Peptides against a protein of PDB entry 7Z53. Designs and how they scored, part 27

Target 1, 150 residues: chain A of PDB entry 7Z53
Amino acid sequence: PRIKNQADCIPFFRSCPACPGSNITIRNQINALTSFVDASMVYGSEEPLARNLRNMSNQLGLLAVNQRFQDNGRALLPFDNLHDDPCLLTNRSARIPCFLAGDTRSSEMPELTSMHTLLLREHNRLATELKSLNPRWDGERLYQEARKIV

## One batch from the design tools (peptide; aimed at target 1 N52 S57 Q67 L100)

Design b2_p20_1_s4 (made by RFdiffusion4, then SolubleMPNN; from b2_p20_1, 9 letters changed)
Fold by OpenDDE base, seed 1:
Structure b2_p20_1_s4 (fold): chain B 150 residues (1-150), chain A 20 residues (1-20)
Amino acid sequence: as target 1 above (150 residues)
Amino acid sequence: MRLPPQNPYQAEVEEWVLSL
């Protein structure tokens, strides 16, 4: 590397190259994700957060949904429980808390909120279908299998 | 129950979802 002072550097790691064939002129990055969509924002990167994002009241492998509001019967993201909730502070008239999601920006950018909501709905749909196909699967297996598909 | 219309994020989410 040309920069010898690592103290002032932001660490960027380059992914390993994928060279599946002899005639590959374009160096591709290895995709370690089994899914096409990176849904890490929905599931959380840390285990405590990931657990809080799940519906643990049953064995259906579902993500947690909003308990106060729905969109015409469709699920919305659950609210977070923050002492100093920035969403409540910025718009006092709306009285709507921040959403709980795997990405902390979920309540800062409407585009992220939308994507999180869609992927949450898709996960819960998949988990429901998987339960129908595999009635003996427990909630953990349903959650993990749905997560792999998303 | 639907989110109140005064929530700007809810309105934008609904608009985006409907545009799909």
Scores: peptide ipSAE 0.000, ipTM 0.202, DockQ to the pose 0.063
OpenDDE base, seeds 2, 3, 4, 5: peptide ipSAE 0.000, 0.000, 0.000, 0.000; ipTM 0.210, 0.176, 0.163, 0.213

Design b2_p20_2 (made by RFdiffusion4)
Pose (drawn by RFdiffusion4):
Structure b2_p20_2 (pose): chain A 150 residues (1-150), chain P 20 residues (1-20); non-standard residues A16 CSO
Amino acid sequence: as target 1 above (150 residues)
Amino acid sequence: SREEVSEEVEEERAIYQAEY
């Protein structure tokens, strides 16, 4: 109904196999995230990304927030610096890149981005309250406690 | 234009990755 040219096709990349190039093993695929319901979409599933998502400028246990833009004085997710950045293509003049989040698909829909941004703010809210209650806690403890709650 | 956007992202990143 839409593609009249049969020489055309819809693009598709096979998933990456767990055992590349093998003739012995039955091909299986890979999960890049923790299977647990643990808010890995907020905090990351790999150690370096997790650090990059954290605010390292103080001992407050905060996740990083966008430094150029706010939503009526509230935090937005930080930008990611991707090589193949699809978000810039949606509006050339706006020059707004994809967001950095615990998962790489946070920018797929603005509706989805809103949920990520919401949980970012909630973490920082909890970490702030927990600091008021327990001034002796360092940045790592505040981070872990808020993460546990989220 | 794309390079400038990359620089701006890294400038923002440098702020929150500043070591305490």

Design b2_p20_2_s1 (made by RFdiffusion4, then SolubleMPNN; from b2_p20_2, 8 letters changed)
Fold by OpenDDE base, seed 2:
Structure b2_p20_2_s1 (fold): chain B 150 residues (1-150), chain A 20 residues (1-20)
Amino acid sequence: as target 1 above (150 residues)
Amino acid sequence: AREEVRQRVEEEHAIYHKPY
């Protein structure tokens, strides 16, 4: 289905495909998704970013989730806090900032956003199950073990 | 888990994004 009213959509940028000289197409996006998913795009490759992606309010080993929106009760990526947020600039009326993920391109491609979102949910699911199996594990242990399984 | 997630994303993409 084609979305008729883009004003109600979260703004995304066009990304160049890996193939030079071509624009992003649906097929190219699908093909890109068939490649190996590096978990660093979800957890972050740097420790400061990785910490910002975690829920530090408890010892459940969870990744941070959006505090404003949910998808029918399911988690969404947290928003970033950029001074010059390109997502806010793209659609000023929507006032929806870019998502925060391990990859800075999280809000550039809807497919990446979807993958990050699903992997976020999977991590939190795993962490929850691990907590049930190992109630004495602290948040760090739960986080690391869930990360290994994802 | 990653492969399962990838497949789900592809399925959803196929549903919502018809080739032009």
Scores: peptide ipSAE 0.030, ipTM 0.465, DockQ to the pose 0.020
OpenDDE base, seeds 1, 3, 4, 5: peptide ipSAE 0.020, 0.021, 0.032, 0.007; ipTM 0.516, 0.506, 0.456, 0.370; seeds 4, 5 fail the geometry check

Design b2_p20_2_s2 (made by RFdiffusion4, then SolubleMPNN; from b2_p20_2, 9 letters changed)
Fold by OpenDDE base, seed 5:
Structure b2_p20_2_s2 (fold): chain B 150 residues (1-150), chain A 20 residues (1-20)
Amino acid sequence: as target 1 above (150 residues)
Amino acid sequence: AIEEVRREVEEEHAIWHKPY
């Protein structure tokens, strides 16, 4: 993803090329990326973290998305709530926290942020699609099934 | 100022974890 309209977005590391509008093309690109990337970077490998990455306010199986900022209407990663947030401390005037990811190494590798964002969006897309296909599935089922596909 | 930001983040997190 890329911030195309800076007025509507927060500072975001643009490590990936802009994806075309086709969901299929986006999915193919994501699949190619995931072949070399541990999905735990997005979902977390520890259950408490994994839960913190989810939107538990509904039964849609979605990952949490930023509630303050979007990229031209598209989802961004949620902020982390670190007590000693290095992003806040390095640029105190910006007042922008680090993004919450599934691995602490993500904060050390900001180049992955764009990819994490893509995977976030893809998960939520898949969960939404799965809900449409399987309306009786609860949020846990939707989340797990979407996670398997990503 | 940083504390305010942290508070805002916590409020956002509360949205995600609001009981269904």
Scores: peptide ipSAE 0.557, ipTM 0.917, DockQ to the pose 0.618
OpenDDE base, seeds 1, 2, 3, 4: peptide ipSAE 0.021, 0.024, 0.023, 0.024; ipTM 0.534, 0.550, 0.551, 0.550

Design b2_p20_2_s3 (made by RFdiffusion4, then SolubleMPNN; from b2_p20_2, 9 letters changed)
Fold by OpenDDE base, seed 1:
Structure b2_p20_2_s3 (fold): chain B 150 residues (1-150), chain A 20 residues (1-20)
Amino acid sequence: as target 1 above (150 residues)
Amino acid sequence: AREEVRRRVEEEHAIWHKPY
C-alpha cells in the first residue's frame, strides 16, 4: 500500500535489485536490526573509515552528511566514492551512488539505511547540544562524547 | 537513543513491507 505518512519516509538507494517481500525476508531483516548492540555500523570499526565518516571542516564533532540531498531539511548519509559503485551499476537510471556508513551493508537494505540515517542525526544533535553546554570543547572531544552517549 | 532508533526503524519497516 501507498505510504500515508511521507514525513517519516527516508529515501532509500539500494545496491541490489529489490527482492520480493517474503515473511522470511522481513523476519531476517528485523532480526538483523535488533542484533546491533554497538554503534560501529555508524562510526566505523576501522580508523580510516571512521575519519571518512566525520565532518573535518569544523570543530563541531559532527559526522559527515550528504551534500547533494536532504530529507525535508534533515541530514542524509554521505555518498561513497567507489570506482565500481554497485548502486550505480544495478540501477543505471537512478544515477545514485551507494551511501557511506560504518557498515558496508548500509546500501543493501533500506532498513539499515534508515537506522544509520537516524543515528547520524542523533549524533549530530548530541554534538550540537554538547557544544552549547561546553563551548570550550574541541571537535575531537565533542565527537567522542557524542559517540559515547549514542 | 539506540533503542528509540531501532523502534522507529521497525515501524518504518512494517509500513514499507505491509502486504498489498
Scores: peptide ipSAE 0.027, ipTM 0.553, DockQ to the pose 0.020
OpenDDE base, seeds 2, 3, 4, 5: peptide ipSAE 0.025, 0.028, 0.023, 0.024; ipTM 0.541, 0.555, 0.540, 0.502; seed 3 fails the geometry check

Design b2_p20_2_s4 (made by RFdiffusion4, then SolubleMPNN; from b2_p20_2, 7 letters changed)
Fold by OpenDDE base, seed 5:
Structure b2_p20_2_s4 (fold): chain B 150 residues (1-150), chain A 20 residues (1-20)
Amino acid sequence: as target 1 above (150 residues)
Amino acid sequence: EREEVRREVEEERAIWHKPY
């Protein structure tokens, strides 16, 4: 169905034209998803990225969440700050930038976006519960312990 | 500061317990 109202849609940028029927595309997506269930993709493989994915405004050990949008009160992935953001170019009217995640492909495939979102929520849930159980833990401890559980 | 942290924790917890 051609969604006529593009205003409510978050645009995804696909870097490579993939034929929907190619086994290679499906396999790459599956491999991306399976490699993705490695929660390392949620946290980032590099320390600078990992820090950018964290909420550093408090000592709750949380991952950063979107500050503009929520899903019925639930967290969404934060936006990236890319020069020449391809997501902004896909739909200039929507003005929705690409998501910031441990995987640059998070904005390319809605499935990855969804999974990252779920794992983001799970981490923050765990960190929140861990804080309640261990009030003396600082943000770093909460973050690391939640990361281990995810 | 402890009260603020407690409030923040409660606010975050409330996000997960919101009924659909």
Scores: peptide ipSAE 0.015, ipTM 0.428, DockQ to the pose 0.030
OpenDDE base, seeds 1, 2, 3, 4: peptide ipSAE 0.013, 0.013, 0.013, 0.012; ipTM 0.348, 0.406, 0.377, 0.318; seed 3 fails the geometry check

Design b2_p20_3 (made by RFdiffusion4)
Pose (drawn by RFdiffusion4):
Structure b2_p20_3 (pose): chain A 150 residues (1-150), chain P 20 residues (1-20); non-standard residues A16 CSO
Amino acid sequence: as target 1 above (150 residues)
Amino acid sequence: TAHYEAEIATRTAEQLANAS
């Protein structure tokens, strides 16, 4: 009904195999995230990304927030610096990149981005309250406690 | 890892500048 040219096709990349190039093993695929319901979409599933998502400028246990833009004085997710950045293509003049989140698909829909942004703010809210209660806690403890709650 | 470490350094500098 839409593609009249049969020489055309819809693009598709096979998933990456767990055992590349093998003739012995039955091909299986890979999960890049923690299977647990643990908010890995907020905090990341790999150690370097997790660090990049944190605010390292102080001992407050915060996740990083966008430094150029706010939503009526509230935090937005930080931008990611991707090589193949699809978000810039949606509006050339706006030059607004994809967001950095615990998962790489946070910008797929604005509706989805709103939920990520919401959980970012909630973490920082909890870390702030926990600091008021327990001034002796360092940045790592505040981070872990808020993460545990989220 | 090195890419993210560079981003963290840059972001930290921007966060300190904006907090001032």

Design b2_p20_3_s1 (made by RFdiffusion4, then SolubleMPNN; from b2_p20_3, 12 letters changed)
Fold by OpenDDE base, seed 4:
Structure b2_p20_3_s1 (fold): chain B 150 residues (1-150), chain A 20 residues (1-20)
Amino acid sequence: as target 1 above (150 residues)
Amino acid sequence: SEAFEKQQAERTALELAKAA
């Protein structure tokens, strides 16, 4: 999605700003799109990453969201906590870290970030709705059921 | 991390409060 709140505009890491249409970029985008079926790019394909992408502080089955920025009140991807954050390295003045997503390249491609953001919001919406419909479901079930629907 | 989880909890609480 497009970030509408200018105050929450976040710079992106670009491997080749002068060649946005590079083969590598295209291939990476295609690879990201192929994972759309299982949404592994959103949820992570590895369990440790998947856990980090979740809001584990409650039993609502939500994905973690950014704590510093929102898009007109809507959720954005959380920031990663990288020791050597390439997003910080590419723009020392911006001091905006990379997003945390199922795909570590989320901050390299705004389109990918947007897709992740949309699906993050969708997941959380679904989880919220499922919680309303099934108040006895725990966070794990809410998360998994929402994940299945996404 | 504990700090991260706490932040998520706080935000969740805020969102739930807004939705209520």
Scores: peptide ipSAE 0.019, ipTM 0.500, DockQ to the pose 0.146
OpenDDE base, seeds 1, 2, 3, 5: peptide ipSAE 0.018, 0.017, 0.018, 0.016; ipTM 0.496, 0.475, 0.499, 0.477; seeds 3, 5 fail the geometry check

Design b2_p20_3_s2 (made by RFdiffusion4, then SolubleMPNN; from b2_p20_3, 13 letters changed)
Fold by OpenDDE base, seed 2:
Structure b2_p20_3_s2 (fold): chain B 150 residues (1-150), chain A 20 residues (1-20)
Amino acid sequence: as target 1 above (150 residues)
Amino acid sequence: EEAFAAAVAAHTAALLARAA
């Protein structure tokens, strides 16, 4: 499904698909870091990263969210688990590790961090609505359909 | 862009507040 009211749509564009070498059905995108409208910054362009960005604990098709912090009840990006975390090294006082994202620049540019966070929330919102409309869809279907709408 | 920067600042502030 798509948003029927085009006035409510963000003009996102999708690049050509990048298929994994395995039998995994997750559809990645080529040209992952070209622009905001690409949305590959949210989902990742490589299969292992794309899987790590998803909430695999359920069949709701959600992206993973930060398990330690929220923004007044709203989701934040999950942290990466880097041994030599450049974000921690750059600012010792803040002690905020790099966020895990489809774009490694998410923690480097504040604008990208914010945009990625908003798109994370939008994806999860869409997946939740799709689940209510299509309760028999599994997590993979919900994830892919929400990704198509974003 | 300014709105996005403000949002990031708010996020950072929230993280720091909970980390303290």
Scores: peptide ipSAE 0.024, ipTM 0.587, DockQ to the pose 0.040
OpenDDE base, seeds 1, 3, 4, 5: peptide ipSAE 0.020, 0.017, 0.000, 0.014; ipTM 0.462, 0.468, 0.226, 0.340

Design b2_p20_3_s3 (made by RFdiffusion4, then SolubleMPNN; from b2_p20_3, 15 letters changed)
Fold by OpenDDE base, seed 3:
Structure b2_p20_3_s3 (fold): chain B 150 residues (1-150), chain A 20 residues (1-20)
Amino acid sequence: as target 1 above (150 residues)
Amino acid sequence: AEKFEEERRKRVELELERAA
């Protein structure tokens, strides 16, 4: 998240380079992004959870996807396998379990579900592309390299 | 019911479209 309250921020100033004629030129600065997305909500912060979020049926380095539903052919988050699934208990007639994600709140907030789903798709896309570029990489390397890029 | 499952799926899809 980005800092909203900037009252305590210290401003930083950078001068423009000097040019002939004593003129100061304004250049487009290429700065690396100082903010990053915490992807722990997608990959999990605990190793057991992280493993459960992965597709271990192959060596493609993919995250697990829903086996029952798709979004116009695109992947959705997999369902969790909870003994007492609160999502099932909330609406017994719907018979839809909670989604499995790195953030346990994924099923409670649709906006979080969407974010997780988008990043899931991005990871799997990256892993697939990396496999094409590096066909000898195993699933672990594909997973880790894709995770670094996301 | 499968009808409710479909509706839930549709809600997720709609939210994905809004987030994109």
Scores: peptide ipSAE 0.024, ipTM 0.450, DockQ to the pose 0.027
OpenDDE base, seeds 1, 2, 4, 5: peptide ipSAE 0.018, 0.018, 0.022, 0.020; ipTM 0.460, 0.454, 0.503, 0.455

Design b2_p20_3_s4 (made by RFdiffusion4, then SolubleMPNN; from b2_p20_3, 14 letters changed)
Fold by OpenDDE base, seed 4:
Structure b2_p20_3_s4 (fold): chain B 150 residues (1-150), chain A 20 residues (1-20)
Amino acid sequence: as target 1 above (150 residues)
Amino acid sequence: AEKYEKEREERTKLLLEREA
């Protein structure tokens, strides 16, 4: 993130990548959450996965959302399409497939699932706002710009 | 058209500065 106003910075504890050992330093981050979390876990680090995480049905630059379920009207992660879905096999009565995310651990760790969900919502919120500000932007531009902000 | 485009770009810039 771009730090222009120190008053807008959030103190953040993190290991210093340039420091030797396990020294933790306080960083001034505009978006501490994004700095703490590798956004690649949301967007995917590989292009094929990244494409699968996007909503390609329109030019809104959105990440794909669950088509079957919502959380009080809010988006949830989409389901993956796995052969022999381990989530379905673990609890057959629930009949809930594994979630699709940039990190395969999303369905294994509820904490990560929640984080992914929140960042998904934030991305889509930002993309929507960017669309309103820039009506001529296509889906790719919206997606990329929103990703930069998240 | 150029005027409106610049306006939109400025709004976007402000958003980016706020969010990132």
Scores: peptide ipSAE 0.025, ipTM 0.593, DockQ to the pose 0.021
OpenDDE base, seeds 1, 2, 3, 5: peptide ipSAE 0.021, 0.022, 0.022, 0.076; ipTM 0.551, 0.523, 0.542, 0.727; seeds 1, 5 fail the geometry check

Design b2_p20_4 (made by RFdiffusion4)
Pose (drawn by RFdiffusion4):
Structure b2_p20_4 (pose): chain A 150 residues (1-150), chain P 20 residues (1-20); non-standard residues A16 CSO
Amino acid sequence: as target 1 above (150 residues)
Amino acid sequence: SQRTLLAERNAHDPVAQTPP
């Protein structure tokens, strides 16, 4: 009904195999995230990304927030610096990149981005309250406690 | 892929933040 040219096709990349190039093993695929319901979409599933998502400027246990833009004085997710950045393409003049989140699909829909941004703010809210209660806690403890709650 | 994008992100510098 839409593509009249049969020489055309819809693009598709096979998933990455767990055992590349093998003739012995039955091909299986890979999960890049923790299977647990653990808010890995907020905090990341790999150690370097997790550090990049954290605010390292102080001992407050916060996740990083966007430094150029706010939503009526509230935090937005930080930008990612991708090589193949699809978000810039949606509006050339706006020059607004994809967001950095615990997961790489956070910008797929603005509705989805809103849920990620919401959980970012909630973490920082909890970490702030926990600092008021327990002033002796360092940045790592505040981070872990808020993460545990989220 | 998700795995490749996560590997790419791992190579990035930390997100700089302004202290209070």

Design b2_p20_4_s1 (made by RFdiffusion4, then SolubleMPNN; from b2_p20_4, 9 letters changed)
Fold by OpenDDE base, seed 4:
Structure b2_p20_4_s1 (fold): chain B 150 residues (1-150), chain A 20 residues (1-20)
Amino acid sequence: as target 1 above (150 residues)
Amino acid sequence: SDLELLAERGKQPPVPQVPP
């Protein structure tokens, strides 16, 4: 939310100021650290892509994770299924397909891949915590609420 | 916290969930 009087406010990312006398919560203060990242890169800007990025095997509101590899037990981005996978063609010895993410460039820049991975983990962490706090929430609500927090 | 507020919002009667 926006504060009407910004004179006594501290500006944060997304041009959203924080004011001592406002209804800004602790979460909003913390999320300012990640608000500079467009979350659409993680969730997708189109609904068909967004659905493909979700774990639809349960009602936990999770994003899909890699089914073949993990990073010391931590999640990695799922692989895409491209007809002509440029990642496979670039390094045939590695045989690692392109990652699936909201940004089609997810596998082009390691920095983006890392950020996507971190935000994937954060989403799933939040969804898990929200499930613990709200055991009656379905997967859609868990997903949407976690998405809003990221 | 915001999470606690969300928890309060979740305190509703059980709703049937659609299988994935």
Scores: peptide ipSAE 0.024, ipTM 0.490, DockQ to the pose 0.041
OpenDDE base, seeds 1, 2, 3, 5: peptide ipSAE 0.010, 0.025, 0.021, 0.019; ipTM 0.346, 0.406, 0.477, 0.418; seed 2 fails the geometry check

Design b2_p20_4_s2 (made by RFdiffusion4, then SolubleMPNN; from b2_p20_4, 9 letters changed)
Fold by OpenDDE base, seed 5:
Order: sequence, then structure tokens, then C-alpha cells
Structure b2_p20_4_s2 (fold): chain B 150 residues (1-150), chain A 20 residues (1-20)
Amino acid sequence: as target 1 above (150 residues)
Amino acid sequence: SDLELLRERGKQPPVPQTPP
């Protein structure tokens, strides 16, 4: 992912082999990677964390996305709200806070960011499609059904 | 495939919503 703001761009780049590709390209890449991925890294293994990773502002069943930056119009992981953010402290010039993900290793292992970002985008894509197919489903149903597919 | 799963789930009746 590459974080860009509408006003002040913060240069941040993580390699993502399927980011510029089509949905099918992204899915193929995810399928290749999912053999090594624990879904808990995306959704959280504990309920309090899982809720924090969701967009609770609506009933669309979406995972939360970054509210400040996008990657060429595509979603990025949300920032965590940490006291004494270690990501900010380790590289003061970049001023990029830690991302919020399914486990704390997202901060310790930034190389996971690309994979988590892809899965985030895929979940939200699926949830959006499910909403179109089932407009009466609430956010919980959409979230759970999308999670089952990912 | 994801598309097939989406189609099948699209055939499912919506979960009844309790009005807030």
C-alpha cells in the first residue's frame, strides 16, 4: 500500500503484488497467500478486538478503514490509537502511526500490512456485494457472511 | 468460487430485522 492524503501526502510504500490488479488478480494472490494466513490476523481472535476492527458507524458489515489515507483510492488499514505509538517513535521523520489489525504483530512486522490490506479490501468488497444481493441483511449478517467467504 | 458463493447466499431469505 501507498498512503496518500488529499492535502498533505505522507510517503509510505509497502509492496503489494496484486494491489493495482483486478479483483480476480487480487483473489488469486490471496488464494496463494491464505495458505499461510491465520484469519485472526484480519478479524481478531478476541471479541473486543474484533469489534474494534469493524466499522460500527453503519449496518454494512464492513471492516474499519483508514480515515486519513488511501492507496490510490483504495482502502488502507485503520490507524491504532496508541499511547506512545511505537511506530511514530521509531521513525520520527516519517510520522506514520501503527496500523490496527487482528494482532499486535502488525506494528512489529510491517511486512504483514500488505496482506492484511488485501484481505481488508476483499472483505469489504464481498460485504458490499452481499448487501446488494440481500438488502435486508443487517451489518452483523453481512459481516459474518463475508468473513466466511474470505 | 466467491461469485458462486455470493449467488447462493443471494438466494437466501433475508434475516428478519427487529426495528430499532
Scores: peptide ipSAE 0.031, ipTM 0.552, DockQ to the pose 0.033
OpenDDE base, seeds 1, 2, 3, 4: peptide ipSAE 0.025, 0.025, 0.020, 0.020; ipTM 0.525, 0.532, 0.476, 0.489

Design b2_p20_4_s3 (made by RFdiffusion4, then SolubleMPNN; from b2_p20_4, 9 letters changed)
Fold by OpenDDE base, seed 1:
Structure b2_p20_4_s3 (fold): chain B 150 residues (1-150), chain A 20 residues (1-20)
Amino acid sequence: as target 1 above (150 residues)
Amino acid sequence: SDLELLLERGKQPPVPQTPP
């Protein structure tokens, strides 16, 4: 799949795009979205899913990111690993599998995909900042504290 | 972006233009 240069902005349908240059507006939008979804749609409500959404290869408390694609260096949602992937079956030419998120419907609605991508990036940003402020915190502490802030 | 990937997946194959 071709990823076009979106200038690090995520377009939201019926909303202003979220761009890193406007921190206040992005934060307000994130807060509004998190209040709506209770962030459980991002982190997963079940423990097995929550673990699968985390990057367990280090102690940085990060969520897992896509290993095949990036958006101008910005993280994307990881792909799921489904035996009968409906996303692959519906469009064989595109060959893009379904995304893995706390909401199983993330791959069905572009708005949800964009929102989850934004919150993924925000979590990882917060975890990175918390690591800088608290270098002795392990991955679990970083993950939990970042999750509370989101 | 994830949105772009999703949009690409949702694109229908181009309908062959029937000759007039």
Scores: peptide ipSAE 0.040, ipTM 0.386, DockQ to the pose 0.022
OpenDDE base, seeds 2, 3, 4, 5: peptide ipSAE 0.034, 0.027, 0.008, 0.028; ipTM 0.475, 0.454, 0.404, 0.403

Design b2_p20_4_s4 (made by RFdiffusion4, then SolubleMPNN; from b2_p20_4, 9 letters changed)
Fold by OpenDDE base, seed 5:
Structure b2_p20_4_s4 (fold): chain B 150 residues (1-150), chain A 20 residues (1-20)
Amino acid sequence: as target 1 above (150 residues)
Amino acid sequence: SDLELLLERSKQPPVPQTPP
């Protein structure tokens, strides 16, 4: 089921592979999440951005995570590195820059940020499990397979 | 597992459908 009736939701039409009559709760959950926001906002539609959103320090196929903060041990979106960061200008005392995502609006709408964060976590979870199932897969394979599932 | 099933299905050509 789609997530509906949420503030600042961005409805998109999304297609996904047909999954007949099996226990596919993970796929259903991901589809529900991506009904709220386009997955391109998580992965980036352009290759340079997509690469910047990935953790390229290893072969685990992970998306990059925040290096300064975590949410009770859970991953958060990485910060962007903007020359004139509008988020820093909005609240100078907080000193929190904008998040890096496939859509710059993620830092403008907390609900959108939350969804991006959830999808980030889900991707990394999937990539981790895929690594366990397929230890011979490299980072590119893990990333792409996890992305296809999301 | 659900993940294994999803992996198997991902190997097939995708058939577009409306997400639940």
Scores: peptide ipSAE 0.022, ipTM 0.408, DockQ to the pose 0.029
OpenDDE base, seeds 1, 2, 3, 4: peptide ipSAE 0.017, 0.017, 0.017, 0.018; ipTM 0.415, 0.421, 0.370, 0.419

Design b2_p20_5 (made by RFdiffusion4)
Pose (drawn by RFdiffusion4):
Structure b2_p20_5 (pose): chain A 150 residues (1-150), chain P 20 residues (1-20); non-standard residues A16 CSO
Amino acid sequence: as target 1 above (150 residues)
Amino acid sequence: SYTPLTIDADYSERLAKAEV
């Protein structure tokens, strides 16, 4: 009904195999995330990304927030610096890149981005309250406790 | 690998407190 040219096709990349190039093993695929319901979409599933998501400027246990833009004085997710950045293509003049989140698909829909941004703010809210209660806690403890709650 | 984020501490703390 839409593609009249049968020489055309819809693009598709096979998933990456767990055992590349093998003739012995039955091909299986890979999960890049923790299977647990643990808010890995907020905090990341690999140690370097997790650090890059954290605010390292102080001992407050915060996740990083966007430094150029705010939503009526509230935090937005930080930008990611991707090579193949699809978000810039949606509006050339706006020059607004994809967001950095615990998962790489946070910008797929604005509706989805809103839920990520919401959980970012909630973490920082909890970390702030926990600091008021327990002034002796360092940045790592505040981070872990808020993460545990989220 | 990741591009490091540059963070304004005062700015970020202000935003964090806006949710309290």

Design b2_p20_5_s1 (made by RFdiffusion4, then SolubleMPNN; from b2_p20_5, 10 letters changed)
Fold by OpenDDE base, seed 1:
Structure b2_p20_5_s1 (fold): chain B 150 residues (1-150), chain A 20 residues (1-20)
Amino acid sequence: as target 1 above (150 residues)
Amino acid sequence: SYTPLEQDAEQALALAQSYV
């Protein structure tokens, strides 16, 4: 999904509002985020959250992806199911829920959302390759081994 | 050349900006 007005800023409930505009290069953004992002932000530090972030419908060891939207075939983060969804309340016309990630604040900053999306795709790519290399591995083994590599 | 992770980074960043 895409918002209609990208000039809107999202209130950062733990800090200041976040706006989509950035003058830093993509390379600089990646370097800054890789030093900041822990794997726990992607996979979740709590077991119930970690399970909700996984695709448990098969034995492929994949993380869950958005079931409503894709970006030209590329995976997006799944939506969360919050009673008082701040993303929906901020821009009622856009009707885009907050994303579900290991870091609950991922939807508040586009940089964090992008990194989580990137690492989601990387995990699923790794899990797919590991399945090819080790066809006898079950979903749990694939998930754990992919998580160790990321 | 870029790794698969790096190749996807530009798309991820551009996409994230469309959600806020």
Scores: peptide ipSAE 0.023, ipTM 0.599, DockQ to the pose 0.029
OpenDDE base, seeds 2, 3, 4, 5: peptide ipSAE 0.015, 0.018, 0.015, 0.018; ipTM 0.407, 0.415, 0.396, 0.518; seeds 3, 5 fail the geometry check

